# Ledger of designs, part 73: peptides against a protein of PDB entry 3B8E

Target 1, 230 residues: chain A of PDB entry 3B8E
Amino acid sequence: PFLIFIIANIPLPLGTVTILCIDLGTDMVPAISLAYEQAESDIMKRQPRNPKTDKLVNEQLISMAYGQIGMIQALGGFFTYFVILAENGFLPIHLLGLRVNWDDRWINDVEDSYGQQWTYEQRKIVEFTCHTPFFVTIVVVQWADLVICKTRRNSVFQQGMKNKILIFGLFEETALAAFLSYCPGMGVALRMYPLKPTWWFCAFPYSLLIFVYDEVRKLIIRRRPGGWVE

## One batch from the design tools (peptide; made by RFdiffusion4, then SolubleMPNN)

Design b1_p15_1_s4 (from b1_p15_1, 11 letters changed)
Fold by OpenDDE base, seed 2:
Structure b1_p15_1_s4 (fold): chain B 230 residues (1-230), chain A 15 residues (1-15)
Amino acid sequence: as target 1 above (230 residues)
Amino acid sequence: DELLKAILKGLELLK
């Protein structure tokens, strides 16, 4: 989101504090939980990695993590961001190039897409109103991301949800997200204003998309071993 | 490698 913030000169979609909460708060326990995942049923039937030719982090893994899944996550966040701003009168096209005036505290007559003038304080309230839902959207999408990371080839339906540490991680990140979103004082302390409960559902289509995408990918891998999709 | 790193960093910032 920060790259698009710079390139498109839009109002800041995700604050630094929220990014830190993702990186240090919600992602740590879930990521560690993957170390406790049960081995895939066919793992011992596979040839060992060739350390001379095979990288632990190859281009395919990078493509999955950053190029594909990461983009879907970003799209989910931005979808929520644009919906919130649109509901407040700022259509996506109108946001392009608006940052300069948006962030200027001396301009108190920034117009939305409908000609309504917004003071600096009002604009910042709307901006900070976006931070929490964006954060929550990432957490919701991370549910799917974490689940798909359980296996490389087997379906999640084949693997099951037996990792208690992973389940705890999902609970922990969700509880932390709820705490940061709804605890009194978070708006002042973290610039994370409370969100309507309905905003939790905005990310669900993207979580489903990630899940379906990965299950299809894994299905292809199982049907065509040694393919480029591994 | 630097280009790849820059791309990855950019993609991370899109999150």
Scores: peptide ipSAE 0.000, ipTM 0.270, DockQ to the pose 0.107; fails the geometry check
Fold by OpenDDE base, seed 4:
Structure b1_p15_1_s4 (fold): chain B 230 residues (1-230), chain A 15 residues (1-15)
Amino acid sequence: as target 1 above (230 residues)
Amino acid sequence: DELLKAILKGLELLK
């Protein structure tokens, strides 16, 4: 999100505090929960990893985590961001290069796509209104990400949801997201304004996309062992 | 403000 903020010079999509809440709040317990996941049913049928040639973190894993899943997550967040700004009169094309004027507290006549002028305070309200839904979008997409990370090859339906710590992690991150979104004072303390419940559903298509994508990938791996998709 | 902004931006880059 920050790279796009710099490159495209758009208003800040996701605040630093919100990012810290993701990295230290919502992601930590789910990530730890994966250490308690049951082994895949076929793990003992696989040859042991060669510690000299087979890295724990290989290019395929990086490509999957950052290049594929991470990009879908980012797209989900940015979709929510652009929808909110568009609903407030700022079309995506108009946001390009707007950052400098947007962040200038002395400019109180920034025009939207329809010629309406926005004060600095009004612009910051809209910006902070984007932060919470972006955050929630990431959390909802993380549900799918966490679930797909349970296995490398087996379907989630084959593996099942037996990891109680993982289930707890899903509830914890959701509860934390709800707390940060709706607790009184969060708008002042964290610049996270309350969001309409409907914004939780904006991420669902992306969460489903991640889940379906990974299940299809795993299906291909099972049908064609040794393929480039592994 | 610029220093704070730079720090905040740096923290955002960590994600």
Scores: peptide ipSAE 0.005, ipTM 0.309, DockQ to the pose 0.032
Fold by OpenDDE base, seed 1:
Structure b1_p15_1_s4 (fold): chain B 230 residues (1-230), chain A 15 residues (1-15)
Amino acid sequence: as target 1 above (230 residues)
Amino acid sequence: DELLKAILKGLELLK
């Protein structure tokens, strides 16, 4: 998100506080919950990792984490961001290069795509209105990420949802997201303004996409062991 | 439904 913010010079899509809430708030419990996941049924049929030749973090894992799943997460967040700004009169094309004027408190007549003038305060309200839905979008996408991380090769349908700690983690991150989004004073304290309930659904297609993508990937791995998709 | 209830409750607290 921050790279696109710099490169495209768009208004800040995700604040530092929201990033911290993701990294320290919503991700920790779910990540820890994976340590309590039941072993895959075929784990003992797999050869152990060779510590001399096999890296724990390999190019394939980096590709999956950053190149694929991370990009889908980012796309989900940006989709929500662009939808919100478009609903407030700022079309995506108009946002390109707007950051400099957007962040200038002395410019109180920044025009939207329809010629409406926005004061600095109004612009910051809409910007911070984007931060919360972006955050929530990441949380909703993280549901899929967490679920797909339950297994490396087996389908989630084969593994099931027996990990109560993981289920608790999903509820905890969701409850935290709801708390941060709707608790009075969060707009002032964390620059997280309340979001309409409809914004929660903006992430669902991307969450589903991640889930389907990974299930298809795992299916391919099961059918073609040793392939490049593994 | 629980999420919706939580959201609605959150919105009610903002009123």
Scores: peptide ipSAE 0.005, ipTM 0.296, DockQ to the pose 0.015
Fold by OpenDDE base, seed 5:
Structure b1_p15_1_s4 (fold): chain B 230 residues (1-230), chain A 15 residues (1-15)
Amino acid sequence: as target 1 above (230 residues)
Amino acid sequence: DELLKAILKGLELLK
């Protein structure tokens, strides 16, 4: 997300504080919970890793984590961001290159796509209004990310949802997201203004997409062992 | 303060 902010010079989609809340708050307990997941039923039928040729973190894993899942996650966040700004009069094309004027506190007449002028304070309110839904979008997508990480080859439906620590992690990250979004004073303390409950559903298509994509990937791996998608 | 700003910017680049 920050790379697009730099390259396109758009208003900041996701604040530094929100990033810290993701990395240190909502993502820690879920990640730890994966250490308690049961082994897949076919684990003993797989060949051991060759320590000379097979790295623990290989190109295929990096491609999946950053090139596929990470990109879908980012797209979900940006979709929410662009919708909110469009509802406030800023169409996506108009945001390109707008950052310099947007962040200048001395410019109080920045025009939207319809010719309405926005003060610095008004612009920052709408920016911070975008940060919370972007954050919540990431959390909703993380539900799917966590669930798909339970297995490498078997379907989640074959593995089941028996890990109580993982279920607790899903509850914890959701409760923390709700707390950060709706607790009084978070707008001042964290620059996270409250969002309408409907924005929680904006990420659901992307969460579903990740889940379906990974299940299809795993299906291909089961049908074609040793393939390039493994 | 400058170090903190640099760290925060670095963290943003990871996303």
Scores: peptide ipSAE 0.000, ipTM 0.321, DockQ to the pose 0.037

Design b1_p15_2_s1 (from b1_p15_2, 11 letters changed)
Fold by OpenDDE base, seed 1:
Structure b1_p15_2_s1 (fold): chain B 230 residues (1-230), chain A 15 residues (1-15)
Amino acid sequence: as target 1 above (230 residues)
Amino acid sequence: DLIEEQMRLAREIAR
């Protein structure tokens, strides 16, 4: 997200503090939950043919898969960002290169895509309104990640959600998202303005996309054991 | 009311 901000010179989609909240708050409990997840029977029983090479290949493939999932997460966040800005009159194309003027306190006549002038304060409201939904989008997408990461080869429908720690992780990250979104003072403290509940649903298509992606991946792995997708 | 609050917050953040 931050890289796109730099490259495209768009208004900041996600604040640094929010990023830290994701990294430290949202990812920690899920990671722990996955560590305590019930071992997938096929993973634990399957001895690598070559412990060195097969482990490296598997780690690389897993890293690629998680990299792809991470990209989908980022895309989901940016989608939400662009939707919010578009609803407020700023089309994506218009945002390109706008950052300098956007962040200038002395420019109070920044025009949106429809010729409406925006004061600095108004722009910052919209910007910080984007931060919260972006964060929430990441959290919602992470729900799918947590669910799918419990298995490598088995479908979620086969494994089920048996780990109470995973459920706790989902609750914790959701509670954190709700806290950051609705607790008074978060706008000042974290530059996260309150979010309309409807914005939570903006992430759902991407969460579903990740879920489908992983299910398809796992299906391919099951049908073609030892394939490059594994 | 929400807009006014947000505007207030924006002013506070903008400082």
Scores: peptide ipSAE 0.019, ipTM 0.621, DockQ to the pose 0.013
Fold by OpenDDE base, seed 4:
Formats: sequence, structure tokens, C-alpha cells
Structure b1_p15_2_s1 (fold): chain B 230 residues (1-230), chain A 15 residues (1-15)
Amino acid sequence: as target 1 above (230 residues)
Amino acid sequence: DLIEEQMRLAREIAR
């Protein structure tokens, strides 16, 4: 998100502190879950032909998969961001290069896509209105990621410890999202304004997309072992 | 409607 913010010079879609909360609070759980899954899979299923080579290949595959999932997550977040801004008069194309003027406190006549002028205060309200839904979108998409991690290598029946980690991860992410979204003072402290519960559902299509993507990937791997999709 | 409500809430918080 931050890279796109810099490259596209769009208004900040998510605060740095919130990003940090995602990285520390939500991204760790999938990583841990994956690490445990790999460990369990290696113990239970692999007589490794070559432990060193297979480990390296597996690490690369894991990294690639996480990279792809992360990109889809980012796309989901940005989709929510663009929807909110579009509903407030700022079409995506108009946001390109707008950051400089957007963040300038002394410019109170920034025009939206429809020619409406926005004061600095109004712009910041809209920006901060985007932060919470963006964050929530990422969390909801991460639910799918956690579920994918659960089903990635082991059968549902062999995932005893993984299931506990998964459930814990889902709980932690949801609790964090609820805390950051609805705890009094968070709007002031983190510039995350509260959102209606309906916004949680905006991420569901992306969660489904990730799920479908992973299932298709798994299907391809099963049909073409040794392919580039592994 | 949801955005308008969020904007309303945001304005209330910003005050």
C-alpha cells in the first residue's frame, strides 16, 4: 500500500501505524501457521529425497505463494479505498498525482472528479474514513489466507495443531480489527474512524477470489506436478 | 448511505 502511495502519488490509503499493526498483528499468524504446516508436513509426509534442495525449493514456493496472496490482499484493500473515494466524488483516475495537493493544509479548493471543491478538513475526513475499511478489508482477506494455509498441504484431518493456530489467528485478527475499528479514541489516536458492520462484507469477494485462486493453483499442481505454479 | 453516515460520524469525531 505504501509503495503504491508513493508511486501513484495518491492520497494515503492506510496510515503507517495501521500498516504496522497489520504487519505485526495479522501477517505474523499466517507466517507462523505456514511454518507449522511445513514442519508437520515434513515430519509426517516427506521422506525427503534431498533435504537441502527440497527445503530451498519449498521456501521459494512458499515465498512466491505469499507474494501472490499479498498482492491480492493489496488489490482488495485498494479496491475498497477506490470505492470509498469514488462514492465521495474522487474517481481513481483523478486521484493520481493528487497527493501533494491533498496533503497541503493551505489548499482548501481541491476539486473532485465532479468539480466540487474540498477543504483540507473535508479531505482528511474522507481519507481517514478510508483507513478503517481498508484495514478491515485486509483482515477479512487474511481470513481466507489463513484458511488457505490450513488446507494448503495437509488434509483437514491431519491439521490438529494447525487448526488451533488457525482458529487463534482468526480470533486475533478479528479482535484486533474490532478493537482498532470500534474502540473509543481510536479515531483520534490512529485516525481510524468507525465503520458500519456492512463494510466487513465488502472484502468477501476478494476473500472468495483468494480461495478460488488457491484451489485452482492446487488443482494445477495436482494435475501438473513440477509446474511453475508450485 | 453508508459513506454518508461514516462521513457524518467522522465529522462528529473531528469536532
Scores: peptide ipSAE 0.021, ipTM 0.640, DockQ to the pose 0.015; fails the geometry check
Fold by OpenDDE base, seed 5:
Structure b1_p15_2_s1 (fold): chain B 230 residues (1-230), chain A 15 residues (1-15)
Amino acid sequence: as target 1 above (230 residues)
Amino acid sequence: DLIEEQMRLAREIAR
């Protein structure tokens, strides 16, 4: 998110405090849960690894867990960000390069895509309104991503959700999201304004698409071992 | 509309 913020010069989609909450609050428990994940059924059928040449943890699983999750989270968050701003009159194309004027407190006539003028205060309210939904979107996407990362080749439906630590992690993330979103004073202290409950559903289509994509990918891998999709 | 709603929610939650 930060890199896109710099490159595109868009209004800040995610605050530093929110980033900290993601890093410390939402990523730690899932990472621990993956360490205790049960072996995949197809992996159990493989010969023992050579301890001299093979790593204890499969590099592919690590890549999925840390690399892909981060990218998908960012994409989901930005989706929600753009939806909120679009609903308030700022189309995505109009946001490009707008940051300088957006953050200038002395400019009170920044125009949206429809010619409406926005004061500095109004702009900051909209900006901070994006922070909480962005965070919540990350949590919602993480539900799917964590489930996906449980297996490399097997379907989620085949492996099941037997890891109690993972389940606990999902609830912990959700509880944290609810706390940060609705606890009194979070808007002032963390610039995380409360959100309408309907915004929790904004990421669901995106999460579903990711889930479907991964299941299809895994299906292809099972049917065509050694294919380009591995 | 969103701004007003957010402000309303903020006031309600702050009670």
Scores: peptide ipSAE 0.019, ipTM 0.615, DockQ to the pose 0.014
Fold by OpenDDE base, seed 3:
Structure b1_p15_2_s1 (fold): chain B 230 residues (1-230), chain A 15 residues (1-15)
Amino acid sequence: as target 1 above (230 residues)
Amino acid sequence: DLIEEQMRLAREIAR
């Protein structure tokens, strides 16, 4: 998110403090939950693989998968960001290069895509309004990510939600998101204004997309064991 | 409208 902010010179989509909350609060517990996950039934039945070659290949594949999921997660966040700004009169095309004028306190007549002038204060309110839903979108997408990362080959439907730590991780992420979104003072402290509950649903299509993508991937792996998709 | 709604929600929660 921050890289795109710099490269595209768009208004800041997500605050630095919020990013820290994601990194420290939402990512750690899920990562631990994955470490304690029950081994896939297939892993236990497999003959001992060559630990040198198979471990490296597996690590590369995991890294690629996480990279792809992370990209989809970022896209989901930016989608929410662009929707909010568009609803407030700023179309995505108009946001390109706008950062300099957006952040200038002395410019109080920045025009949106419809010719409406925005004061500095109004612009900052809209910017901060984007932070919370961007964060919430990330959390909702992370739900799907955690569920799909539970298995490499088996469908989530086959293995089920047996990991209590995973469930706890999902709860913790959700509780943190709710706290940051709705606790009094978060708007001032974290520049996160409260959201309508409807914004929680904006990420659901992306979560579904990730889920479908992973299930298809796993299906391909099951049908072609030892293929390049593993 | 969105800004006003966010401000309204903020006031309601602060209450």
Scores: peptide ipSAE 0.019, ipTM 0.547, DockQ to the pose 0.013; fails the geometry check

Design b1_p15_2_s2 (from b1_p15_2, 12 letters changed)
Fold by OpenDDE base, seed 4:
Structure b1_p15_2_s2 (fold): chain B 230 residues (1-230), chain A 15 residues (1-15)
Amino acid sequence: as target 1 above (230 residues)
Amino acid sequence: DELEEEARLARELAR
């Protein structure tokens, strides 16, 4: 997200508070990865396979999967960001290079894509309006990740502890998102503004993409028995 | 007061 912010010079898509919240959520990814490695290593110990090579392959597969999921999540967040700004008169093309003027408090006549002038205060309201929905989008996309995690694991019992950590983390993130978005005073205290109901649905296509991606991956694994994924 | 006004405007955007 920050790389795109710097390269494209767009208005800041994520706030400090939302970044911290995302960071808290992503800290669960290593724990999940370790839990998967342990579960798969236990399954592999039952077969005449080289446990050292299989563990390394599994670690790489898990890291790749989470990396790809993270990219899809980021894309979802940016999609929500662009939707909100477009609804407020700023088309994506117009946002390119706009950051310099956007962040200048002394410029009160920044034009949107339709020629409407925006004051600094108005621009900042719209900017901060994007921050919470970006975070919420990440949380909603992570719900799909939970479902995928349930389907990846062959053993319901081994899935149990890993799922508990995942469920707890998703619950925490969702509760935090709801609290920050809708608790009275959060807009004043943290500039965490509420979401338009339609903005919650911006994440759903990306949740579906993650689901489809995982199913395609599983199909490839099934069609290539003995490949690098086994 | 300014932050309250911003929050009010933001709530209007969320309708």
Scores: peptide ipSAE 0.290, ipTM 0.870, DockQ to the pose 0.012
Fold by OpenDDE base, seed 5:
Structure b1_p15_2_s2 (fold): chain B 230 residues (1-230), chain A 15 residues (1-15)
Amino acid sequence: as target 1 above (230 residues)
Amino acid sequence: DELEEEARLARELAR
């Protein structure tokens, strides 16, 4: 997200508070899940394979999967961002390169895609209106991860542990998202503004995409002898 | 307060 912000020079899609919430929620849960999965894999003495190579392969596969899921989540967030801005008169193409004028407090006549002029204050409200929905989108997309974990061909113990941790994490993230979005005073304290109900649905196509991605990934793995050495 | 006004306007956008 930050890289796209720099490269495209678009209005800031994520706030500091939102980034913090992502770091505490979305990054921690996968890390814990991976730690438990590795611990169980070490306990299950599988057939005498080369432990070094098998561990390396597993780590690479897991890293790739989570990295790609993270990218899809980010894409979902950006989609929500563009939807909100488009609903407020700023089409995606118009946002490219707009950051310089957008962030200039002395320019109060920035035009949207329809010729409407926006004051600095109005622009900042719309910008900050995107931050919480971006996080919410990530949370909703992560709900698909729960389904992925349930469908993995891991031990019942691994699945159970992942599910418990993930469910707890998703609950925490969802509660945090609701708190930030709708708790009175959050707009004043943190400039975390409420979501339009329709904005919650922006994530759903990307949740589906993650599900499809995982199914395709699993299909590819199943075609390889020896499969995933988890 | 400027922040309260911004918050009010943001709530209107969310309707």
Scores: peptide ipSAE 0.307, ipTM 0.873, DockQ to the pose 0.012
Fold by OpenDDE base, seed 2:
Structure b1_p15_2_s2 (fold): chain B 230 residues (1-230), chain A 15 residues (1-15)
Amino acid sequence: as target 1 above (230 residues)
Amino acid sequence: DELEEEARLARELAR
């Protein structure tokens, strides 16, 4: 997200608070899941596998899978960002290169795609309005990831325990999203402004994309057993 | 006061 912000010179799609929430919530779930799988493998006294190589391979596979999922999640977040700005009169093409004027406090006549002039204060409100929905989009897309994890060909026991940890993590993320979005004072304290209910649905196409991605991945694994995509 | 006004306006936009 930050790279696109720099390259495209668009208004800031994510705030520091939102980024921190993603790091503390979204990125912790895979880490906890990995740690739990390692702990379970140690408890079950699996046959002597080279613990260093097997852990490294598993970490690499998980990192790659979650890296790809993370890219899709980011795309979903940007989609939500563009939808919100488009609804407020700023089409995606118009946002390219607009950052310089957007962030200039002394320019109070920035035009949207329809010729409407926006003050600095109005622009910043719209910008900050995108931050919470971006985070919410990530959380909603992660719900799809949770469902996908339930269909993985692991032992029912490992799958069940992993699901409990994932469910707990997603519950915390969802609770955090709800807290930041709707708790009184969050707009003043953190500039986490409330979102329209419709913004929650912006993530759903990308949740579907996650399902498609997983099905394609599973298909590749079935055709090439032992491949790097497993 | 300014932040409260921004938050108020943001809530109005979210309606």
Scores: peptide ipSAE 0.195, ipTM 0.813, DockQ to the pose 0.013
Fold by OpenDDE base, seed 3:
Structure b1_p15_2_s2 (fold): chain B 230 residues (1-230), chain A 15 residues (1-15)
Amino acid sequence: as target 1 above (230 residues)
Amino acid sequence: DELEEEARLARELAR
C-alpha cells in the first residue's frame, strides 16, 4: 500500500496507526501459523515424504499463498480508499500527482474533480477518514481466508491448528477494528474515524475474489496432483 | 478543540 502512495503520489491511504494494527494482527497470524504447523508436525510424528524437502516446500507454498492473498487484500483496501475519496469528490484519476498540493498546508484551494475547493483541514479529514476503512477492509477480506482454510481437504490436522490461530487472530483484529472505529474518543485520540455503514461492504467483492482464487487453485491441484501450485 | 471539531465533522461524513 505504501508503495502505491509513493509511485502514484496520491494522498496517504493508510495511517501509521492502521499500519501498526495490520502489522500486529494480520502479519503475525501467518508467522504464528507456520510455527505451530511445524510444531504440530513434530508432535504428530508424521512420516514426511521427504523430511529435508517437504518442510521447505510447504513453507514456500504458504509464503507464496500469503503473498498473493496479501496483494488482493491491498487491492481491496485501495478500492475502499478510492470509493471514499470518490464519494467526497475526488475521482481516482484526479488523485494521481495530487499529494504535493494535498499535503501543503498553505494551499487551501485544492480543487476536487468537480471544481470544489478544499482547505487543508478539510482534505486531512477526508484523508484520515480513509485509514480506518482500509484496515476494516483487510479484516473483512481475511474472513474469506478463514472460509478458504476450512474448505481445504489436504492436511486436516495442520489446517485445524491453523484455523484456531486464524480465528483467534481474526477475532482480535475485528475487535480492534470495532474499538478503534466506534469507541468514543478514538477520533480525537488517534484520528480514527467511524465508518459509513456502506463502507463495510466495499471489501465483499474482494472476499469473493479470494474465494474464487482459492477454488481455482484447488481445481488446478486436483487436476495436477503434486504440482507446484499445492 | 480543533481535534474535536475534526472528529465531529468526520462523524458527519460517516452518516
Scores: peptide ipSAE 0.286, ipTM 0.864, DockQ to the pose 0.013

